# Peptides against a protein of PDB entry 6DSZ: the designs that were tried, part 23

Target 1, 361 residues: chain A of PDB entry 6DSZ
Amino acid sequence: NYVVTAQKPTAVNGCVTGHFTSAEDLNLLIAKNTRLEIYVVTAEGLRPVKEVGMYGKIAVMELFRPKGESKDLLFILTAKYNACILEYKQSGESIDIITRAHGNVQDRIGRPSETGIIGIIDPECRMIGLRLYDGLFKVIPLDRDNKELKAFNIRLEELHVIDVKFLYGCQAPTICFVYQDPQGRHVKTYEVSLREKEFNKGPWKQENVEAEASMVIAVPEPFGGAIIIGQESITYHNGDKYLAIAPPIIKQSTIVCHNRVDPNGSRYLLGDMEGRLFMLLLEKEEQMDGTVTLKDLRVELLGETSIAECLTYLDNGVVFVGSRLGDSQLVKLNVDSNEQGSYVVAMETFTNLGPIVDMCV

## One batch from the design tools (peptide; aimed at target 1 L302 L314 V318 E348)

Design b2_p13_6_s4 (made by RFdiffusion4, then SolubleMPNN; from b2_p13_6, 8 letters changed)
Fold by OpenDDE base, seed 4:
Structure b2_p13_6_s4 (fold): chain B 361 residues (1-361), chain A 13 residues (1-13)
Amino acid sequence: as target 1 above (361 residues)
Amino acid sequence: MVPLPVGGQLPVL
């Protein structure tokens, strides 16, 4: 009996940075199929804290901090529609991951969306939103005392949602999404009424965006609004301001992931299917009334990494590049380019052994 | 040249 010690998954399918272990600790959380790895980011590098086995492939992994929590909680949704909210607790040397709430959010009726599972959290922690099925938006109200994740569905008229996010700075929870219809791709917003369990008209819409518009980035205040990333263009809209760029450099390969660098949304990392790493910059203009508006958008090529499935900025120019297809990396961003014009230096590489195809012999 | 955030919770690595 060769106990083939099932090699731990190495392919990264999600990563997130936040304060999960404590209010002061900076954590990197890495999803590798059914495995969650928790690290503390230190001056010496990534310190492993705990590994957690999940009951299914992690499809969504998001940190969030409800009002009055001292540290972040972790929302996980599996590909089998098991949802949980996890809390880190440490008592001396004893480390526990506590399930604060759980539930199964599978519907008996619905077409699973071809673009996969999308899970989003309202920035004010009022709800979790899930796009699991075409024509449905599932809402999980966030209540501190609720150990059971109760969900309800709101019908979406837009059947083919490409990506969706909650917007920042909205009085009511507001989603922004790219959808496709027979006329092309469009952006729309809806307010989510928890009370009435329905959508209300959102603050803005943008019809006929780029045909290959694939990602929505919600931009924090003071800018607000959203960035829409396509194959050829990057657009910003907040209801009052629209701006679009079409930098030729992004046409070479599809941007597939993003991560916010600055808390105010001034910079984003972008990764493409060739492993190119970009910085998207939001240039601010301060108005005489003290309002901040977007002046311009700029994209700069930083360098090349492994093909990112996910990106997360850690601190001090260090970025974790989570790769599914290649080796994951810690990279350092430099202010100055090297002789090749790259701002990226690999610090550490994490070997991806690929999917162990269990060849049933 | 993209300005990097200088300063964070961590010492400069």
Scores: peptide ipSAE 0.030, ipTM 0.715, DockQ to the pose 0.104
OpenDDE base, seeds 1, 2, 3, 5: peptide ipSAE 0.029, 0.026, 0.027, 0.030; ipTM 0.656, 0.649, 0.672, 0.724; seed 5 fails the geometry check

Design b2_p13_7 (made by RFdiffusion4)
Pose (drawn by RFdiffusion4):
Parts: structure tokens; C-alpha cells; sequence
Structure b2_p13_7 (pose): chain A 361 residues (1-361), chain P 13 residues (1-13)
């Protein structure tokens, strides 16, 4: 027999922003399935440079540039456990994606977990963290000689884990995650020590959280902490400091995705399965000593995009809405809510044949 | 809402 592609996969599973082509090259990297798309934000709008194609299902896609690098290095993990670090190199008149490092990191003894694979990267590029199998947190240290991507497993006493994030602004690599056991689910803190290959007691106390906490947000350096998005209550955790708001405006649909807007983290974008688009706020309270603190949380609805699996703010008040169940689109957020109450205006839609349930000729 | 202001707008066909 013989199989050909009559149409590339159109559903968007992942999208990230960063400087990948050059420095201050606002790139939008869209992950479909086996395809990877790279764009440059120009005055025209989204203009592509190179659409590559891999022999795998892109499951983790993150950007970073470690200590002393020219441009961001892209990291990709296949669902069949193929890891690689890539680098856009336009040295010549052509374009080549050099593979700085690669390595298969499948464990012969783990059970894939509910909520699938998670790929997290250190705030200062100390290591790549993986959550492939239950009870096994995999660490991949980041240096130069680790070109044949080597790795080692730590053990995780916490068996059922929902979402994991690296915390900003800590003495060393620290992890914040939501895990589940009997008696509800909780949030616990750990420290990753890639010198002894162990877990150390984390920065702060284990807190009880909402029963349906589904997301953890890495809050940037000026504030530090972690934001946990559940079904009804949005909570902020940072050591002893703790804030939460529970607007009934949210319970109608589960919040699925989040995206950082400002570098400060004072604004965030949220998405519903009902197709909404929220703005999560961390309002500031600059005090007498010239320092900045955080006072409260406020969530107010912006309008509605399509159902988003990915979410990314590009530039000049524009957000790329990566839709898996429908058309992905481009959106302009305006200060003046011109029509009705929607601060959201569609600019461009991308044909997504969506989940093809049935068909005929 | 404190929506970020834009310096310019995209030139779409």
C-alpha cells in the first residue's frame, strides 16, 4: 500500500514567542503535528521564513537562550520521546536548522500520566525538566558537552501530578506543581539539585488548593511566585503571601490556556472552552521604599476568540489565537470597546479543517 | 481594562 498527505495538519497544538531568527526578531513558532512553522512579525503581519518538517509529533516546544548566547535555542520533544535542541542559522543565503543536540529519553519502566507530557525549562537555563511518566521527574542538565542529550531520573513521591512549573527568582532551581492523592489535591514545592540528583525541601509550605486546579503559571522576577488556575478560584501562591479571587464569571467553562502579556507579569490572558478571552491582572502597589509589591487579583472579560489550545501576545496589542477545535485567527485588542462589550476584533482567520469527525465524496 | 496601546497597526492585504 502507499499513503500520501493530501492536506497538511491544520490544527494548532502549540505556539511560542521569542527571538529565534536573529535578536529582536519577533518570531511566532506554530506547532501543528509533524510540522513546525516559523514566522517573523513584520509590518505586513505574519510573514514566514521557513516551514520545516520533523519525523515526530511535537509534544513540547519551548524557547530559551542560555548564558551568553546569540539567539534563542529551540527545544522540541517528540511524543515518541525524541528530544532535540535547534538553532536557526541563516549564515548563508539559505536557511538551515542545525541540531545542536539530540537524544531519546524514553524510560523502559514508566507509565504515561493523565494530563500527558510536560516540558519545563529553568528560568535561567540551568536544566530541562520532563514529566513523562508517573512518579518519575526527568532532568536534562544544560551545558555544552551534553550534545548527545544525556539525562537522569529523579524519583517523585507525588504520584498523580497535574501541572509543573519552574519558579522564578529562587536560590537555585525550584519546582512548583499541583499533585493529587486522597483528600483532594495540593501544591508542593521542591528543589532540583543536579549536583546530587535528589529532591530538597522546597522554598515554602505545602498549601491546599482547589479540587480542580488545572494550571500553574510561572510568575516573573519582580513579583515572584506561582498563579494556580482552577475551575472557580484563581489563586496566587508565594511563600507566606497568598491572594485569591473567585468570580462566578468563570465557572461556566474551565480555563484551559494562559499567556503572559507584560514582561512584569502584571497582565495575563486566559481562555475558556466556551471560547472566551479573559485578562488576569496583578495590580501593583509601589511603596515608600521604591520597591514594588502586588496587592490584588482582578479578572474581567475581554470578549471572545475561537476556542484556543494555544495563546500568544505578539506586538502592538495583537494576540495570535491558536485553535485546535476550529480556525486559528489573529486578534486586535482595543482600549475602546467599540461595539458591544467585546474588546476583541478579528483580523485574520486560518483555515482549520478541525477535528474531522466524518466525511463523504 | 488596561489594555496595552499600539504604536502602529499591521498592514494586512
Amino acid sequence: as target 1 above (361 residues)
Amino acid sequence: PPIPTATSDFELP

Design b2_p13_7_s1 (made by RFdiffusion4, then SolubleMPNN; from b2_p13_7, 4 letters changed)
Fold by OpenDDE base, seed 2:
Parts: structure tokens; sequence; C-alpha cells
Structure b2_p13_7_s1 (fold): chain B 361 residues (1-361), chain A 13 residues (1-13)
């Protein structure tokens, strides 16, 4: 009887950083199929705290901090539409992961979107938004006292949503999304009314963006607005300011992931399909009235890593590169380049053993 | 490129 020790999944399909274990701890959370790994980021590296088995493949994993919470909560959605909100509790050496809320968000009717599951959280923690099916936007109001996740759908006229985010600094929860129609790809915004359970007109739109626009990055205040990543261009829009760049270097490979470095949205890491790591920089201009506007966008090549499925900036120039296709890495960003012009140094490599073929024996 | 300010010192193991 060969006990095939079920090999743990090693391919990373999601990662997030925040303050999950405490208000003071910096955590790295890694999704590996049905497994959640929780680390504390320390001066000595990643300290493992807990591994959690999930009932299904993790499709969405987001940290958020509702008003009055001392630390972040974790939203997880599985590929089978099981949603939960998790809290970390520690009592001495006893570590518990508590389910604050749970539910199944599957609809009986709907076409699953070809671009997969998108889950987003309003920066002010008013709601969770889910794009699960074409022509529907699911809203989960965030209520502290509710252990059962209640959701409702809003019809979305735009059937082919490519990516969607909540914007920052909006009086009402506002989504920004890239969608495709027969005329091309466009960017639109909607306000989400919890009261009326409908979309209202958002603050801005941009028709006829780049044909391969694939990613929306919501930019925090003071800039506000969004960055739209395409194959050939990077654009910024906030309703008042529009700026586009077309750096030739990004045309070589598709940008597939991003992560915000600065809390104010001045810098972002970008990863492409070749494992190139970039820094996107937002240059500010301060107006005489004290308003901050975007002056320029720049992209700088930092170096090469494993092909990132996800990126998280930790601290001290340390970045976690979560890879599905290759080995995940901790890398250091240096101020000075090496002899090859790279600013990236691998610190640690986590072997990816590839897809666990469930050999049904 | 500009590196963010660090809140702590990371030591390589």
Amino acid sequence: as target 1 above (361 residues)
Amino acid sequence: PPIPESTWDFKLP
C-alpha cells in the first residue's frame, strides 16, 4: 500500500498583504489552490503562522478593515461561489480562524464570465462587489452584525466586463470598469445605490480606450481616479485629468498583475508574462490651491523574476512574487543596479512542484 | 528607481 502522501499545492494563485493577525503585524497571505498560508513578515524573513484548508479553490482573496475593527478581515470567495469573511484570533498560543460571515453567492441563472470571477471591496468597506456572470454585478452589503452574507444583483448593461475596481474618494461606492462592445473597449463608471439596488451614472467615462485594455487600478487620494493598463499604453483618468503613455518596453509582453507600493498611489509594481518587473511612477504637481494633480507617468524596468500571478510589496524594498507557472520568490529591490542593469535580487525561492495531478487511484 | 522608505530593516537569513 503506497501511501501517496498527498503533496501540498505549491502553485500560487493569489497573494495579499495587510494586518490580519494583529494591527501591528505585517502579514503575507498566500493562496495555493485550496490552501491558505499565513505568514508574518519579519526582519528575518517570512514566519509561518497558520495553514488553513479551504473547501474549494480560492478565487478571490482580499483584506479589508471595516470601521471599528482593530485589524483586517479576510474575504475569500471560492471557485464554487462559497464566500466567507474570516477573522484571526489568538489567545496565548492558541490560534483560531473565525468565520465572521459565510454564504453561497451562486445564481441559478447566469452565464459564468469568460474572464473568470472578479471580487472587489469598496475602500470605505461599504460593500463587496462580485462580477461572476455576464450582465450581472453582485453586491454584498457589509454589515458587522450579519453572519450570513446577503447579496443582491444589479443588472449591468455592459455584458463583457474585462476588469472592475471600486474607486477611492467617492461619496457613494463607485465602480470603474473596462468593457468590450462591438465598437471596441471602453471605460465607464457607475455609482452603486444600496438603497435603490441600482446603478447611477458615475462621475466619468472614456470611450474607445486601447483595444487590449485589460486592467483597472484604482488610485487613492489625492490623485483619485484610475489607471488603465493596455498592451501598448498606460492611461490615467480621474474625470478632470487624462494622461496616456505608450512606453515601447511594455509592448514586448502583456502586463498581467500589479501591486500598489505607496499608500498614496505614487508607485506600482507591474509584472508581465515574461517575468519582467516594472515600477510605474505617478509624478505629482501641487497646485497653488493645494490640490495635487498628475503631472506625468513613467515606467522603469526593475529586472526579471519568476512569472508573477500576483505581486505584493511588503516593506524595505522586499517584494513577494507569487508564481503559478514557476517558483515563487522573495526579491529585494535595490537602489543601485547590478552589472546587468537589474535592481532585483532574489532572496528566497519557493519551489513549485507543478500542478498536483489528482491521481484518482 | 526610488525605493520606498522602510519601517524596519530586513535581514537576509
Scores: peptide ipSAE 0.081, ipTM 0.805, DockQ to the pose 0.588
OpenDDE base, seeds 1, 3, 4, 5: peptide ipSAE 0.037, 0.052, 0.013, 0.042; ipTM 0.476, 0.526, 0.417, 0.472

Design b2_p13_7_s2 (made by RFdiffusion4, then SolubleMPNN; from b2_p13_7, 5 letters changed)
Fold by OpenDDE base, seed 4:
Structure b2_p13_7_s2 (fold): chain B 361 residues (1-361), chain A 13 residues (1-13)
Amino acid sequence: as target 1 above (361 residues)
Amino acid sequence: PPIPESKWDFKLP
């Protein structure tokens, strides 16, 4: 009996940073197919805390902190539409991952979207939004007083949504999304009414964005709004301010992932299909009334890493580069470039043994 | 057609 010790998956398909184990701990959570790895980020490096087996490939992994929670909860959605909300609980040396909620969000009717599963959480933790199927937006209300989370669908007129996020600083939960129609790609916003279970008109829209606009980044206050990343351009819009840049350097390879560095949304890491790591900078202008507006956008090439499937800034210029195709890395961002003009130094490399082809024999 | 509601079991303590 060859106990084929099923090699643990090494390809990273998601990562997130937050405070999952405690309010004080900084955690790195890594999704490797069906496996969730939980680390504490320390001055000495990543300390492994727990591994969790999931009943399916992790498709969405997001940390969120509902009102009155001392630490973050974890939302996971699998590729088979199994959703759960997880809590980390430690009692002395006993570590438990508690399922706070679970369910299957699969619909009997719907075309699975070509851009895959998108799961987003409202920054104010009012709801989870899921784009699973063309023409549908699923809402999971996050009500503290309601023991029964009843998911519902809202019809989305835009059938081909490319990416969607919840915006910050909105009175009602508001989504911003890139969609494609026969005329091109566009950006639109909708307010989500939990009460009426419908979309209301959002604060803004931008028709005819770049044809290859692929990602939405919700920008926190004070800037607000969203960044739209394309093949050739990066645009910002918040309803009042519109700004676009077309730095030639990003045209060479498609940006495929992003992560916010600063809590105020002043900087973002961008990774492309060639493993180039960029910093997107939002330059602020302080108005005489104390309001902060976007002055400019700038992109800087930091260096090269493994091809990122996901990026997450940890602390002190340390970034986790989650790679599906190559080795995942911890990298250090330096203030000064090396002799080659790179600001990136690899600190640690995590060998990717390749996709475990589940040979279901 | 009415889109079926997903059942979620939220275990509040």
Scores: peptide ipSAE 0.113, ipTM 0.707, DockQ to the pose 0.013
OpenDDE base, seeds 1, 2, 3, 5: peptide ipSAE 0.045, 0.024, 0.021, 0.090; ipTM 0.565, 0.613, 0.584, 0.774; seed 2 fails the geometry check

Design b2_p13_7_s3 (made by RFdiffusion4, then SolubleMPNN; from b2_p13_7, 4 letters changed)
Fold by OpenDDE base, seed 1:
Structure b2_p13_7_s3 (fold): chain B 361 residues (1-361), chain A 13 residues (1-13)
Amino acid sequence: as target 1 above (361 residues)
Amino acid sequence: PPIPESSSDFKLP
């Protein structure tokens, strides 16, 4: 009996960094189809802690810290709409992944969106938002007093949402999204009322953005607002300030993923379909009143990596490049470029053996 | 059209 040890999935389809194992540990979490891998980031590299089998392909994986939690919780949504909130618990050598909540968020009626599943968490952990179907926004309240997480739908008039995020620094949970209509692509904001289970008018909108605007990045305070990434342009908007750049270098290949480097949102990693790694920089201007405003946006080419499906900054200039099409990498960002002008050095490479195609023979 | 009732009962175990 050859136990063909089913080859573990190696293609990465998501990654996230946070404090999942403890408040003090820095973790890298990697989604490989149905498998979750948990690492501790150390000065010596990645230490494997746990692997978890999920009952479906991971579609959303986000860390969040509700008020009064000492460490991050993990939200997972599968491609079959199974959602769970997971906690890491260790007692001596015993490691358990505790399910805090679980459920199925599938609706009986709805058109699955062409851009797939989007899952987002409010920065203040008031709710989870899900764009699963056209014309619907699902809300999962994260209220501590409610033992039952009762998800509900809000009607979204904008049928073709491209990307959506929660904004930072908002009194009410506020979404910012790119949508498409017959006139083009636009950016809009809505406040989410948990009480009334409806959308209220958000703080700002921008009609007629770039036709290929594909990603929203929520920017933390002090800047606030959002970055919109297109094929040819990168724009910032916060309601008061609008700034756009069109660096020729980004036109060569489509930006497909991003990750925040600095907690204050001053820098972001960008990855394109050619495996180029960029730094997006937000240049600050300090006003006389102590307010910080965006002065300028700049894009710098750092170097080349495997084609990123996801990026996550770890610490000390180390970045995990999660690849679906190629080998995933741990890379170091250097202050000084090498002789080829690259700031990127590969530290470790993780062989991608391709998808396990269940060939039903 | 009526908003589809969410079939998602998240139960805390």
Scores: peptide ipSAE 0.055, ipTM 0.549, DockQ to the pose 0.013
OpenDDE base, seeds 2, 3, 4, 5: peptide ipSAE 0.030, 0.037, 0.028, 0.000; ipTM 0.532, 0.578, 0.516, 0.340

Design b2_p13_7_s4 (made by RFdiffusion4, then SolubleMPNN; from b2_p13_7, 6 letters changed)
Fold by OpenDDE base, seed 3:
Structure b2_p13_7_s4 (fold): chain B 361 residues (1-361), chain A 13 residues (1-13)
Amino acid sequence: as target 1 above (361 residues)
Amino acid sequence: PPIPESDWEFKLP
């Protein structure tokens, strides 16, 4: 009887920061294939709280706080299209992860998208959006009383969606997405009608963006709008303002992940395929009417880390670098550069023992 | 770059 002690996965495929264990606790949640690790971020480091086995590879992991919840809930979607909403409960020493809602969101008909599973949550927690299949956008309404996640599909005319996010500050849930057609890549917005189960025209579009535009970042208020990241350029658009930069330094390697540092969206971490860590800065200009507008975009090289699959800013300049290909790291961002011009110092390294080959038997 | 002010200091053991 070979008890194949299934080696616990060490490759990180997702990470998120929020307030999952309590309203006051800062948590780091790490997805390692089928495993969810929950930490509390403390002055002394990462304190492990709970490990959860999932019924499949975690494909989407997002924290969200519905109105009237004291702490964040966790949305998980697996690669087998099992969706759940999880809540952390602690009663003395007893720790329970409660399933608030669950469902399977697999469609019988559809081509799985080549860019994989995308899952997004409306900032106002009205819905979850899923791009699972070409030409379909799945909506999961977030209703408090539903233990079963009901979903419906809306047809997308745009068959080749590259990335999609919900925008901030929209009266109706509004998606912004990069898509490809025979003419190139474009950015479009749609309002999502829960009532009519259809798309309405969104506030803006941008045709003919950079050919390698790969990521959308939804920017919070007061800026609003979105950042579009390409191979050579970073662009901002909010319907009224367009701004593009083409910093030469980003041409060397493809940016593959991002994370917001400031709640107001003034700074973002960017990671590329070479393990370079950048800061994207949104420079603000305050208008005489009290409105805040984007003055400029700037990219700064911070230093080098493991190749990030995901990034999450914790606090006090500490960043978790989740790596699939290398060791995951806790890194410190410093105000001053070292002798090599790096602002990044590795604090802790988490050994990656390599990919668990899921032998699909 | 400016680091956000924090109410606590992350200290490595």
Scores: peptide ipSAE 0.081, ipTM 0.782, DockQ to the pose 0.574; fails the geometry check
OpenDDE base, seeds 1, 2, 4, 5: peptide ipSAE 0.034, 0.046, 0.028, 0.030; ipTM 0.582, 0.530, 0.701, 0.713; seeds 1, 2, 4, 5 fail the geometry check

Design b2_p13_8 (made by RFdiffusion4)
Pose (drawn by RFdiffusion4):
Formats: C-alpha cells, structure tokens, sequence
Structure b2_p13_8 (pose): chain A 361 residues (1-361), chain P 13 residues (1-13)
C-alpha cells in the first residue's frame, strides 16, 4: 500500500514566542502535529521564514537562550520520546536548522500519566525537566558537552501529578506542582539538586488547593510565586503570602490555557472551553521603600475568541489564538470596547479542518 | 494578510 498527505494537519497544538531567528526578532512558532512553523512579526503581520517538518509528534515546545547565547535555542520533544535542541542559523543565504543536541529519553519502566507529558525548563536555563511517567521526574542538565542528550531520573513520591512548573526567583532550581492522592489534591514544593540527583525540601509549606486545580503558572521575578487555576477559584501561592478570588463568572467553563502578557506578570490571558478570553490581573502596590508588592487579583472578561488550546500575545495589543477544535485566528485587543462588551476584534482566521469526525465524497 | 496596527495599548480593567 501507499499513503500520502493530501492536506497538512491544520489543528494547532502548541505555540510559543521568543527571539529565534535573530535578537529582537519576534518569532511565533506554531506546532501542528509533525509540522513546525516559524514566523517573524513584521509590519505586514505574520510573515513566515521557514516551515520545517519533523519525524515526530511535537509534544513539548519551549524556547530559551542560556547563559551567554546569541539567540534563543528551541527545544522539542516527540511523543515517542525524541528530544532535541535546535538553533535557527541563517548564516548563508539559505536557512538551516542545526541540531545542537539530541537523544531519546524513553524509560523502559514507566506508565504515562493522566494529563500527558509535561516539559518545563529552568528560569535560568539550569536544566530541562520532564514528567513523562508517573512517579518519575526526569532531569536533563544543560551544559555544552551534553550534546548526546543524557539524562537521569529522580523519583517522585507524589504519584498522580497534574501540572508542574519551575518557580522564579529561588536559591536554586525549585519546582511547584499540583498532585493528587486520597483526601483531595494539594500543591507541594521541591528543590532539584543536579549535584546529588535528589529532591530537597521545597521553599514553602504544602497547601491544600481546589479539588479541580488544573494549571500552574510560573510568576516572574518582580513578584515571584505561583498562580494555580482551578475550576472556580484562582489562587496565588508564594511562601506565606496567599491571595485568592472566586468569581462565579468562571465556573461555567473550565479554564484551559494561560499566557503571560507583560514581562512583569501583572497581566495574564485565560481561555475557556466556551471560547472566552479573560484577563487575569496582579495589581501593584508600590510602597514607601521603593519596592513593589502585589495586593489583589482581579479577573474581568475581554470578550470571546475561538476555543483555544494555545495562547500567545504578540505585539501592539495583538494576540494569536491557536485553536485545535476550530479556526486559529488573529485578535486585536482594544482599550475602548467599541461594540457591545467585546474588547476582542478578529483580524485574520486560519482554515482549520478541525477534528474531522466524518466525511463523504 | 492583515497589517498590524501601530497602537500598543491594552484594556484597562
């Protein structure tokens, strides 16, 4: 037999922003399935540079540039456990994606977990963290000689884990995650020590959270902490400091995705399965000593995009809405809510044949 | 393709 592609996969599973082509090149990297798309934000709008294609299902896609690098290094993990670090190199008149490092990191002895694969990267590029199998947190240290991507497993006493994030502004690599056991689910803190290959007691106390907590947000340096998004209550956890708001405006649909807007983290974008788009706020309270603290949380609805699996703010009040169940689109957020109450205006839609359930000729 | 606007403002809530 013989199989050809009549149409490339149109559903968007992942999208990231960063400086990948050059420095201050606002790139939008869209992950479809086996395809990877790279764009440069120009005055025209989204203009592509190179659409590559891989022999795998892109499951983790993150950007970073470690200590002393020219441009961000892209990291990709295949669902069949193929890991690679890439670099856009336009040295010549052409374009080549050099593979700085690669290595298969499948464990012969783990069970894939509910909520699938998670790929997290250190705030200061100390290591790549993986959550492939239950009870096994995999660490991939980041240096130069680790070109044949080597790795080692730590063990995780916490068996059922929901979402994991690296915390900003800590003495060393620290992890914040939501896990489940009997008696509800909780949030626990750990420290990754890639010198002894162990877990150390984390920075702060283990807190009880909402029963349906589904997302953890890495809050940037000026504030530090973690934001946990459940079904009905949005909570902020940072050591002893703790804030939460529970607007009934949210419970109607589960919040699925989040995206950081400002570098400070004072504003965040949220998405419903009903197709909404929220703005999560961390309002500031600059005090006498010239320091900045955080006072409260506020969530107010912006309007509605399409159902988003990915979410990304690009530039000049524009957000790319990566839709898996429908058309992905481009959105302008305006201060003046011109029509009705929707601060959201569609600019461009991308044909997504969506989940093809049935068809005929 | 659609051109990007020059306005960098966002809603104030």
Amino acid sequence: as target 1 above (361 residues)
Amino acid sequence: SVAFPTDASLPTL

Design b2_p13_8_s1 (made by RFdiffusion4, then SolubleMPNN; from b2_p13_8, 5 letters changed; failed a check: a repeat of another design)
Amino acid sequence: MVPLPTDKSLPVL

Design b2_p13_8_s2 (made by RFdiffusion4, then SolubleMPNN; from b2_p13_8, 6 letters changed)
Fold by OpenDDE base, seed 1:
Structure b2_p13_8_s2 (fold): chain B 361 residues (1-361), chain A 13 residues (1-13)
Amino acid sequence: as target 1 above (361 residues)
Amino acid sequence: MVPLPKDSSLPVL
């Protein structure tokens, strides 16, 4: 009897960093199809804590900390539209993953969006937003007492949303999104009214962005606003300040993922389809009144890694490179470059055996 | 288990 040990999924399709196991622990959470892996980041490296089987492919995985929670909660949405909020609970040696809330957010009517599922969380934890279907924005209000995730839809006039994020520093939950119409790609903002279940006019818009604008990064305070990443350009906008760069180096390969390094949004890692790792830098100008404005944007090539599906900065210049196409890696960012001009050193490589085709023989 | 360097020096690029 050959026990075909069902190979575990090795391809990474999502990763997040936060404080999930405790308030003090730094965690790396890795989504590998239907499997969630939980690690503690230590001075000795990644310590495995728990693996969790999910009832479907993980499509969204986000950490968030509601007001009055001591540690982060985990939002998961599956490709079958099963949503849950998970809590880590340890009692001595017993480790449990508690479902705080769950629900199915599938609509009976709607065209599934061609760009797939997008899930976002308001920075103030007021709501979860979901782009599942064209012309609909689904809202899940975040309430502490709700064991059942209730959702409602708001109609989007913009049928072809490319990417969407919640902005920081907004009195009301505010989304910023790239959309496509017959005239090109545009950026728009909407305030989300939980009370009226509608969109209000957002603080700003930018018509006619780059034709291949594909990603929105919400920038924390003090800068605020958003970064829009295209094929040829990177633009910043916050309503008052606009700045665009077109570094020739980003034209060589499409940027496909990003991760914030600094809590204040001064630096972002960018990964492209060739496995190049970049740093996007937001240069500050401090005004005499103590206001911080964006002076400039810069992109620096750090080095080469496996082709990232997702990136997450851990600590001490260590980055997890989650790869779907190649081996995932832990890499160290160095201050000094090597002889080849690379700031990246591979620390650990995690073999990707590819998709386990469950050949039911 | 690869040690995470205790050096908090993020590359200032």
Scores: peptide ipSAE 0.031, ipTM 0.681, DockQ to the pose 0.804
OpenDDE base, seeds 2, 3, 4, 5: peptide ipSAE 0.024, 0.025, 0.022, 0.016; ipTM 0.611, 0.623, 0.612, 0.619; seeds 2, 5 fail the geometry check

Design b2_p13_8_s3 (made by RFdiffusion4, then SolubleMPNN; from b2_p13_8, 4 letters changed)
Fold by OpenDDE base, seed 1:
Structure b2_p13_8_s3 (fold): chain B 361 residues (1-361), chain A 13 residues (1-13)
Amino acid sequence: as target 1 above (361 residues)
Amino acid sequence: SVPLPTDKSLPVL
């Protein structure tokens, strides 16, 4: 009896860092197709805690902390539109992953978007937003007592949304998105009314952004606003301030992923299709009234890694590089460069054996 | 296991 040990998936398609196992534990969560791996980040490295099989490919994986929760909850959406909110529970040596809520958010009518599934969570945990279909924005209200994830759709006039995020520091949940029309690519904002189940006019818009603008990063307070990443340019906008840079170094390869390093949004990691790792820096200017404004944007090349599908900063300059095409890595960022001018040192490499083609024979 | 150094955020480069 050859026990064909079904080879575990090794290609990473998502990663997130937060406090999932406890309020004090720093966790790394890794999505590998249908598998969720949970680690504790320790001074000795990554300690494996639990592996969870999901009923489908993980398409969205986000940590969030509702008001009055001591630790983060995990939102997962699968490629088959199964949504769940998961909680980690430990009782002595017994470890359980509890489903707090679940639902299927598939619509019977709608064109699946060509840019795939986008899932976002409001920073104040008022709702989850989903772009699943063209011309629809799905909202899942976050309510503590709701075991069934109920969603509703709001119509988007903008049929070709490229990326969308919730903004920080907004009185109402506010989305910022890049969309394409026959005139080019644009950025728009909408407030989301849970009560009326409609969009209201957002605080700002920017028409005619770069033709290849592909990503939105929501910037936390004190800066607020968003960063728009294109092929040739990086733009900041918050309604009052606009700043754009076009560093020649980013033209060489498309930026495909990002991760916030500092809680205040001063630094972001950027990864491109060649495995180059960048730091995006937001330089501050403190005004005499104590207001913080953006002075400048800067991009610095840190070094090279495996081609990142996802990036997550852990702690003390350690970054997890989740790779789909190559080996995933733990890398250390250094203050000083090596002899080759690299600030990146590989600490650990996780062999990617490629996609398990389930050949149904 | 690679030691993850404790509680020093990288200085702003």
Scores: peptide ipSAE 0.024, ipTM 0.654, DockQ to the pose 0.624
OpenDDE base, seeds 2, 3, 4, 5: peptide ipSAE 0.024, 0.017, 0.024, 0.014; ipTM 0.656, 0.621, 0.629, 0.592; seed 5 fails the geometry check

Design b2_p13_8_s4 (made by RFdiffusion4, then SolubleMPNN; from b2_p13_8, 5 letters changed)
Fold by OpenDDE base, seed 2:
Structure b2_p13_8_s4 (fold): chain B 361 residues (1-361), chain A 13 residues (1-13)
Amino acid sequence: as target 1 above (361 residues)
Amino acid sequence: MVPLPTDSSLPVL
């Protein structure tokens, strides 16, 4: 009897930060294949609160706060298209993770997208959007009283969506996406009509972006709009303002993940395939009318970490680097560089034992 | 580098 002690997965495939346990607690949630780890961020570091086994590989994990909720809810989608909304509930010492809503969002017909599953939540919590299949955008309307996650599909004319996000500050839920056609890569926006279950024309588009444009970042107000990250360029667009930079340093390796540092979208962490950590800065210009516009974009190299699958800014310059290929890390960002010019100091390292290769012997 | 946000009363780790 080989008790194969099923080693717990150690490779990180997603992380998110928010207020899941309470309104006051800052949490770090880590997805490790089928395992969800929940931490409270404290002055002493990460305090483990709960570990949850999921009925499948976590493909999407997003925190969101519907209007009138005191704390964040957790949306999870598995690789087998099981969706759920989870709530943390504490009653004295009893800690329960409850399922507020669930559903299976698998379609019988559709080509699974080669770039994998994308799940996004509208900033106003009106809907969840899912890119699961080519030429389809799945919408899950968010209703507080609905225990069953119902979804519908809207046809996308754009078959090869690279990345998609919901924009901030839109009267109707509005998506911004990078797509590829025979002419290259482009950015487009659509408004999502929940009533008519269709797309309306969005506020803007940008044809012929960089050929390797791979990521969309939705920028909160007051800037609004989106950042598009390529191999050679970073661009901002909000319909009225366009700005592009091509810092030579980003050309060396593909940016693969991002995380917002400032709630107002003034700074973002960027991680590349070589484990380089960058800060993207949005420089403000205040107009005489009190409007805030984008003046410039800047990228700064902070240092090196494990190759990030996901990044999460916690607080006080502490960043969680979730790694699939290497060890995950807690790192400190410093104001001053070390002798090597790095602003990054590793605080803690979490050993990645790799994927458990189920050697069917 | 622009000063990092200190959003919480958490002591600087």
Scores: peptide ipSAE 0.028, ipTM 0.690, DockQ to the pose 0.109
OpenDDE base, seeds 1, 3, 4, 5: peptide ipSAE 0.016, 0.025, 0.016, 0.018; ipTM 0.587, 0.630, 0.598, 0.603; seed 1 fails the geometry check

